# Ledger of designs, part 140: peptides against a protein of PDB entry 6RGO

Target 1, 392 residues: chain A of PDB entry 6RGO
Amino acid sequence: MALKLLGFNQDATCFSVISSNKGVTIYNCDPFGKCFELEKSTSNDEELDFLVEMLFSTSLIAVVDKTIGASKRKKLKIVNTKRKATICELTFPHEIMDVIMNRKIICVVLKSDQIFVYDISCMKLLRTIDVRGEKLKSTSKFRNSEAVGDIGVRVSLSTDNNSILCYSSYSKSDKENAPLNDIVVFDALKCIQINVLPAVHQSNIVCIACSPDGMLMATASEKGTIIRVFKTIDTENDEPILVNEFRRGSRPSRISEMKFNHDNTLLACVGESDTIHIFALPVTTTEADANEDDTLQQSSHSLSSSINGLQYISKGLANRFGKIIVSKIPTQSQQRHVAYIKIPENAKYRIGFPKDTTNTIHICGEDGNYLVYSIPRNEVGPCTLVKSNTFD

## One batch from the design tools (peptide; made by RFdiffusion4, then SolubleMPNN)

Design b2_p10_7_s2 (from b2_p10_7, 5 letters changed)
Fold by OpenDDE base, seed 1:
Structure b2_p10_7_s2 (fold): chain B 392 residues (1-392), chain A 10 residues (1-10)
Amino acid sequence: as target 1 above (392 residues)
Amino acid sequence: DIEELMSEKL
């Protein structure tokens, strides 16, 4: 049967899939099993396409049916999974491209490059962000509305209540074909722009991850060779702070998903490659916790010694055109993965980090495998398979 | 309704 992966929820307690014969199925990770099923409304052999965003392990899901007709692709349904009932329905002027949520906010991304920000508690519209309109205020030229292919606005939302929204925006270049290579950091609750990171890649941004606390973000371009990690809120001399630059590989490959773990110590990425890569982030030891655990210092030094050499606070060079260029970390200082998982070629996988076990990663594949891996702490190498289940 | 659903664990 053809499976299509929708992804994990925010804490990796559940994942969602599309089955060609059944519709949408949500699986619980532990204990492993089906927890919800949304039946196919049509007997037609049409390829099923859905957006499903689940709010943690709650009975609340957001659903968009993308299968049949332009009208359904514009409808967001909020569904109670226990009652199998639609509790709210919203209709948008354009096709829905993405839906993200936390306990405070739901964001809806449209094909028009608009982001609708709602208070989830009452479904009140807080803000419409017009990413094209922001470009037009800076550059008088309308780009014709044909988003060429799979390049659109990308978004990520913090899973905490601070509700930090990171989204890709168009560079202020006078070029007719300005790339989606700027990042905007937005307080979704207050509806205030906090930060703007100009030209974080040379090409369009295709993947963004926000940390659970909203303090970090990871970005990848359509090349998928380099991942950059920035501070979201903090700036140095009004310039963006580049924390890390990771090398996924030398060959171009699309990154489909990135995730931080719950303590911001790990960043995982997955995509079209045969490998899930896991990168270590520098732990900012706040001086306060340095007092108690003298015994754990010896093993952390081997990983930290490779990290300490890389506090090149890359001062942005203002070019002659007043554009902040994020200084490239020297290729010799580009960190590689600390851990990896091999996956089948041409299988699409999704990733999630469970809240309670920071060294564990959940993965699921369109091959029908749900796998739990342990991440090595003290060595660079493969992850160890701990648990496996199958789904159909 | 929505606030109640956000409190209901599976």
Scores: peptide ipSAE 0.168, ipTM 0.873, DockQ to the pose 0.842
Fold by OpenDDE base, seed 4:
Structure b2_p10_7_s2 (fold): chain B 392 residues (1-392), chain A 10 residues (1-10)
Amino acid sequence: as target 1 above (392 residues)
Amino acid sequence: DIEELMSEKL
């Protein structure tokens, strides 16, 4: 049977799949088993295409049936899985490309490069973000919509209640073909733009991950060779803070998904490669716990080393070429993975981090494998398989 | 009620 993975929920307690014969199935991870099935609405041998976003381990799912005709691709259904009832139906002007949610917010991404932000509690529209309209305000040239490519607005939402939304935006470059290589950080609750990270990659951003707390964001371009991790809110001298730069590989390979673990110590990535890579993040010691014990009276020897002020003379040649000040994100030393998982070639996998076990990763494949791995803490190496289940 | 749904565990 052809399986298509929809992914894990926010806490990796469940994952969703499309089975060609059954429709949508949601599996619980522990205890492993089916928790919900959405039957195929048509007897036709049409390839099933769905978006399904589950709200944690709740009875709330968002569903988009993309299988049947251009009209249904514009319909979002909010479904109570326990009652098997549609509780809300929204129709959009354009095809739905993505749906993400947390306990406060649901975001709907359209093929028009629009993001509709809703209060999930009442399905009230809070904001329509028009990424294309923002571009048109910055760049006078309409792109003809005929770029039929996989390149659209990418989004990620914090899993906490702060509801930090990160999305890809068009660079302010006067080029007709400005890439989707800016990131906007948006408070989805307050509907305020918090930050803009300009030109974080040279090419379009195809993958974004927000940390659970919304304090970190990971980005990958179409090349998928470098992953960059930024602070979302904090800036230094109005410039974006690059926390890490990770090298996934030397060969181009699309990254389909990235996830932070719940304590922001690990970043995992998966895609077209035979390898899931796991990177270690530096633990930001919040200054709070440093207050206790060591009163070591190390004497304050005030070495007043006189660093001589070299007056570099400002030669003010105003060359007229609008140097787009691409903020030179300082090239940090590119780090490698600390752990990895080998997966079958050409198998699509999805990843999730469980909340209670920060050194455990859940993965599921279109090969019908659900696997739980332990991540080594102190050693660079392969992850250890802890649990295996199969699904159909 | 959507708030009721957020309370209903599977």
Scores: peptide ipSAE 0.166, ipTM 0.871, DockQ to the pose 0.801
Fold by OpenDDE base, seed 2:
Structure b2_p10_7_s2 (fold): chain B 392 residues (1-392), chain A 10 residues (1-10)
Amino acid sequence: as target 1 above (392 residues)
Amino acid sequence: DIEELMSEKL
């Protein structure tokens, strides 16, 4: 059977899949098993395409049926999985490209490069973000949308209640082909722009991950060779703070998904390559609470590898056009993965970090494997397989 | 309805 992965929920307690014969199935990770099934609404042998976002381990899902005609692709359904009932239905002017949610907010991304921000509690529209801005409304040439590959507005939302929304935006070049290489950080609750990170990559951003707390953001371009991690809110002299620059590989390879773990100590990435890469983030030891005297001599040899925090002052190299380009960390300062998982070549995988086990990663494949790996702490190497299950 | 759903653990 052809499986299509939709992904994990926010805490990796469940994952969603499309089965060509069954429709949408949601699996629980522990105990492993089916927790919900949405039957195929059509008898036709049409390739099933859905967006399904689950709200943690709740009975709330958002569903978009992308299989059948232009009308359903514009329709968001909010479904109670316990009652198998649609509780809300919204119709958009354009095709839905993505849906993301937390306990406060639903964001709906349209093919028009619009982001609709809703209060999840009442489905009230809080904001419409037009990423193209007013200037591009006059050039009503819809680029023949067939030839524009999978380059659109990318979004990520913090899983906490602060609801930090990160989205890709067009650089301020008056060129008709401005790349989607700026990031906007947006408070989705207050509906205010917090920060703008200009030109974080040289090419279009194709993957964004916000940390669960919304304090960090990871970005990857269509090249997928370098991942950059920034602070979302904090700035230094009105400039973006680059925390880390990771090297995934030397060869171009698309990154499809990135995730932070729940304590912001790890960043995982997956995509078209045979390898899931896991990177270590520097633990910001807040020096403050060192005063309580409790003598437990646990010689945690923190291999504080002296990540000399070379505060690379972003000498914003004003390019020949006066634009601040995020300073590249020297190749010698580019960190590699600390851990990896080998996956089958050409198998699409999704990743998730469980909340309760910061050194565990959940992965699932279109090959029908659900796998739990332990991440090594003190060595660079392969992850250890802890649990495996199969699904159909 | 939606607030009630967000409180209902599976």
Scores: peptide ipSAE 0.166, ipTM 0.874, DockQ to the pose 0.806
Fold by OpenDDE base, seed 3:
Structure b2_p10_7_s2 (fold): chain B 392 residues (1-392), chain A 10 residues (1-10)
Amino acid sequence: as target 1 above (392 residues)
Amino acid sequence: DIEELMSEKL
């Protein structure tokens, strides 16, 4: 059967897939098994396409039928999986491109580069963000949305109750073809813009991840060679907003998904390459717990010395021309992965970090494999396969 | 309804 992956839920307890014969299926990770199915509504041999976002391990899902020819591409359904019933239906002016949620907020991204922010508890609209609206002050013709079908606004939402929304925005450059290379950080609950990170890449941003607590964000461009990690909020201590720069590879390759683990110690990425990469983030030791284990200091010193090299380049130029967020990090100071997983070539995979095990990653493939890997702590190397299951 | 669904673990 042709499978299409939708992804893991926020805590990697479940994942969703499209099966060509069945429709949408949700699997539980542990114990492994099918927990929900949404049957296809059409008898047609049309290629099924859906957006499905699950709220953790709850009976709440958001569903968009994106099947070609379906007038439903503008409709969001909120579904009770236990009752198999639609509890809410919203219709949008444009096609829905993405849906993200947490326990407080649901965000709907449209093909018009609009983000609709709702209070999930009552489905009340809190804000419409028009990502083009800042650009309409420049006489830039509507890019005929026909030619650049794959480059739109990207979003990520914190899984906590703080509900930090990160989204890609158009650069303020007077160029008719301004890239989606700015990032806006937005408090989705208060409906306040917290920060703007200009020109975080030279080309369009195609992947964003927010940390579970909303304190960090990761970005990748259409080149997918470099991943940048930023603080979402300016800290009082004049610390650089750019905290890490990782090299995925030397060859261009699309990154489709990135995720932080639950304690912000790891960042994983997956895409069109044969390799899932896992990067270590520096643990910001708050000064309070300085008493115990000496052994973690040696790895932190090599990481901190590379960060201090970043501080020296940023301090000299930042004082004269405003916040230069992207220092020219020398290509040699770019950190590589600490761990990796080899995946089949041309197989699309999704990634998730379980809450209870910081050194475990869940992955699933359009090849019908659900795999659990252990991440090495003290060495650079391959992840170890711990569990495997198959689905259809 | 939505709040009830958010409390219902699978």
Scores: peptide ipSAE 0.170, ipTM 0.876, DockQ to the pose 0.809

Design b2_p10_7_s3 (from b2_p10_7, 4 letters changed)
Fold by OpenDDE base, seed 1:
Structure b2_p10_7_s3 (fold): chain B 392 residues (1-392), chain A 10 residues (1-10)
Amino acid sequence: as target 1 above (392 residues)
Amino acid sequence: EIKELMEEKL
């Protein structure tokens, strides 16, 4: 059967899949099993397409049916899974491209490059962000939307209550073909722009991940060779703080998903490559934990010696044209993965980090595999398979 | 309703 993965929920307790014969199925990770099914409404051999966003391990899901006709693609349904009932329906002026949520906010991304921000508790609209309109104050031409269906506004939302929204924006270049290579950091609760990171890549941004606490953001371009990690809120001399630059590979490959673990110590990425890459982030020891464990200091020294090279990067040369050139970390200082998982060639996988086990990763594939891996702490190498289940 | 669903674990 053809499976299409929708992904994990925020804490990797559940994942969603489209089955061609059944419709949408939600699986629980532990104990492993089906917890919800949304039946196929049509007997037609039409390829099923859905957006499904689940609110943690709750009975609340957001659903968009993208299968049939332009009318359904504009409808967001909030569904109670226990009652199998639609409790709210919203209709948008344009096709829905993405839906993200936490315990406070729902964000709806449209094909028009608009982001609608709602208070989840009452479904009240808080803000409409027009990513094109911020540019249109300078240039009146709507790009005819025949831009290849892959280039659009990307979003990520913190899973905490602070509700930090990161989204891709168009650079202020007078060129008709300005790339989506800027990032805006937005407080979704207060509806305030916090920060703008200009030109974080040379090409369009295709993947963004916000940390669970909203303090970090990872970005990848269409090339997918370099991942950059920035602070979201903090700035140094009004310039963006680049914390890490990771090399996924030398060959171009699209990154489809990135996620931080719950303590911001790991960043995972997956995409069109045969490899899931896991990168270690520098643990900023807040001074409080320095007192007790004198014994673990010896193994951390090998990773810390690479961090001393990052302190000199703070002088962004403001070129005469106001372009903040994000100082390229020298190719020699680009960190590689700390761990990896090999996946079947041409199989699409999704990733999730469980809350309670920071060195564990959940993955699921369109091959019908749900896999739990242990991440090595003390060595660079493959992850160890701990648990496997199959789904149809 | 939405508030109640946010407190209900599966």
Scores: peptide ipSAE 0.306, ipTM 0.918, DockQ to the pose 0.795
Fold by OpenDDE base, seed 5:
Structure b2_p10_7_s3 (fold): chain B 392 residues (1-392), chain A 10 residues (1-10)
Amino acid sequence: as target 1 above (392 residues)
Amino acid sequence: EIKELMEEKL
């Protein structure tokens, strides 16, 4: 049977799948088992497609029926899983592309490049973000979305109550084909733009991950060769702070998902490649009180090695091309993965980090495997399989 | 309503 993965919830306690014969199924991770099934409302042999966003392990889910021919692709249903009842239905002017939530906010992404931000507590609309802006409304050339079904606004939301929303935006180039290579950081509660990161990649952003606390953001372009990690709020001299630049690989490969762990020490990525990559983030040691005491006098041997040759490349040409603020981290300082998981070729996998075990990763595949891996701490190498289950 | 929605899945 064809399985389609919908993904993990925010804390990797549950994952959702589409089964061709049953509809939407939600699995609990520990103890492993089915916790909810949404029965197929139609007897037709149509290929089922759904969006399902979970709110942690709660009885709240958001559901969009995306099945082809279903007049429901513009409808968001809020479902109580315990009652098996729709409690709210919202209809949008355009097809729903994505839905993300936390305990405060629901964001709905439309095919029109609009983001609708709701207060989850009352389903009140707080903001409509138009990513195309007013200038592009006149060019009603919908990019013929038939040819490149994957280029649209990407979003990520912090899992905490601060509700930091990161989204891809069009660069200020007056070109009809401006890339989605800017990132906007938005306070979804206050409805205020916090930051703008211009031209973070040369091509469209296809994947974004926000850290659980909203302090970090990871980005990947269509090339998927480089992942960049930025601070979301802080700036240096009004310029975005690039914290890390990671190399996933030398060959182009789409990244479908990225996740931070709950303590911001690890970033995982998955996509069309046979490998899940896990990167280590620098732990900002908060300077705990280094008590003053130990005066160990170890002798200052003065190795005076004269590194002379840093040629001053002249400041002159910076004015005409809009400041690509991306500090070119030298290609030599691109960090590689610290850990990896091999997955079957052509199997779509999703990833999640459990809250209680920062060195553990949950993965699930359209091959029907749910796998728990231990991440090595002190060595670069493969993750160790700890637990495996199967689902249908 | 929302309190009931925030109940854990058993």
Scores: peptide ipSAE 0.254, ipTM 0.903, DockQ to the pose 0.717
Fold by OpenDDE base, seed 2:
Structure b2_p10_7_s3 (fold): chain B 392 residues (1-392), chain A 10 residues (1-10)
Amino acid sequence: as target 1 above (392 residues)
Amino acid sequence: EIKELMEEKL
């Protein structure tokens, strides 16, 4: 059977798949098993395509049937999984490309590079963000979005109630071919732009991850060789704060997904490579005022190894063209993975971090494997397989 | 309805 992965929910308690014969299936991770199934509405042997976003471990899902006809691809259904009933249906002017949600907000990304932001509690439209429209004030040429397939607006939403939305935007360059290499940070609740990170990569951004708390974002370009981590809200001298620069590899390879763990100590990435990479983020030791004398030898096994080189070179190299280029961390200061998982070549995998176990990662493959790995803390090396299940 | 679903764990 051809499986297509839809991904994990926000806390990696469930994952969604498309089965060619069954339609959409949602699996619970622990205990492992089917928790929901949405049957194929059409008897045709057409390749099933869906967007499914689940709200944590709730009975609420957002569904877009992308399989057949231009009309269905423009419809968002909010479904009660317990009742198997559509409770809300929205129709958009353009095809839905992505849907993301948390307990406050649902965002719908259209092929038109529009982001529709809704209050999930009542499905009230809060904002329409037109990512092209900020440029259309200068040049009326609709790029014929001829099918250069997969370059569009990318989004990520914090899983917390702060509802920090990060999205890719077009750089202010007068070039007809300006890349999607800016990031906008948006308060989705207040509908206010908080920050703009200009030219975070040289090419189009193809992957964004927001931290669960919305304080960090990770970005990758179409090259997928470098991952950059920024603060979302905080700025230093009105400049973006680059926290980390990670090297995934030397060869170009697309990153399809990135995730932070729930305490912002790890960043994982997956894509077209045979390797899931896990990077350690520096734990900002808040200097908790060491005033209380209590002699508990918390052996803070600080991962003391080689954080020597992160000089905050906040020197915005204002290149001769007045564009803030995010200062490249010197290649010697580019951190590698602390852990990795080998996956089958050409198998698409999705990743999730469980909330309760910050040193475990959930992965699922189009090969029908659901795997739980333990992440090593004290050494650089492979993750250890802890649990495996199969699905069809 | 949507508010109730957000509190209803599986």
Scores: peptide ipSAE 0.307, ipTM 0.918, DockQ to the pose 0.822
Fold by OpenDDE base, seed 3:
Structure b2_p10_7_s3 (fold): chain B 392 residues (1-392), chain A 10 residues (1-10)
Amino acid sequence: as target 1 above (392 residues)
Amino acid sequence: EIKELMEEKL
């Protein structure tokens, strides 16, 4: 059967899929099983296309039916899964490209490069963000509809109550074809822009992840060779905003998804390659817990030496030219994965990190596999398969 | 309604 993956919820307790025969199905991860189904609205052999965003392990989902006609692609439904009832319906001026939520905020991304920010508790519009701005509206002839599918505004939202929204923005370069290579960091609750990271890649950003606490963000370009990790907020201590640079591979390959684990110690990425990569992040030792765990220091020293190289380059450039966020870091300082999972080349996979087990990753494939892996702590190598289930 | 749904675990 043709499956299309929608992905995991915020805490990886559930995942959503489109089945060509059934419609939208939500699975619980533990105990593994079907917890919700949205039946097809139409008996036609039309290819099903949906956006579904679930709010953690709750009965609240946001749904966009993209299967039929340009009018339905503009409609967001908030659904109670227990009652199988639509409780709210919103219509937008343009096609919905993405929907993201937490316990406070829903963000709706439109094909017009607009982000609508709502208070989830009452569905009140808090802000409309126009990523193109007024000046770019005049020169943006509708790029011919065919080439526009892959390059649009990307968003990620913190899963916490701080509701830090990271989104890709157009560079202020006077070029008619400005890339989506800036990042804006936005407090979605206060509706305040808190940071801007200019030119974080040379080409368009195609993947963004925000950490659960909103303190970190990861970015990848359409090349997908380098992943950069940034602090979302400038710290008073003249610390570099760029904290990590990871090399996924030598060959270009699209990254479709990235996620941080719950404690910001790991970053995973998945895409068109045969490999899920897992990278270790340096634990920022707050000075307080220096006493007990001397055993973890040996692995941290190899990571800290690479960070000191990053800090030295950033400090030297920042003092001379202002906030240069992306120094040309030598390719030798680029960290590799600490762990990996091999996946079928032709199957799209999605990733999730459970809250309760920092060294566990959940993955699901369009091949109908739901897999739980243990991530090695002390050794660079493959993840170990702990649990497997199948779905249809 | 939405508030109740946010508190209701599956």
Scores: peptide ipSAE 0.306, ipTM 0.918, DockQ to the pose 0.806

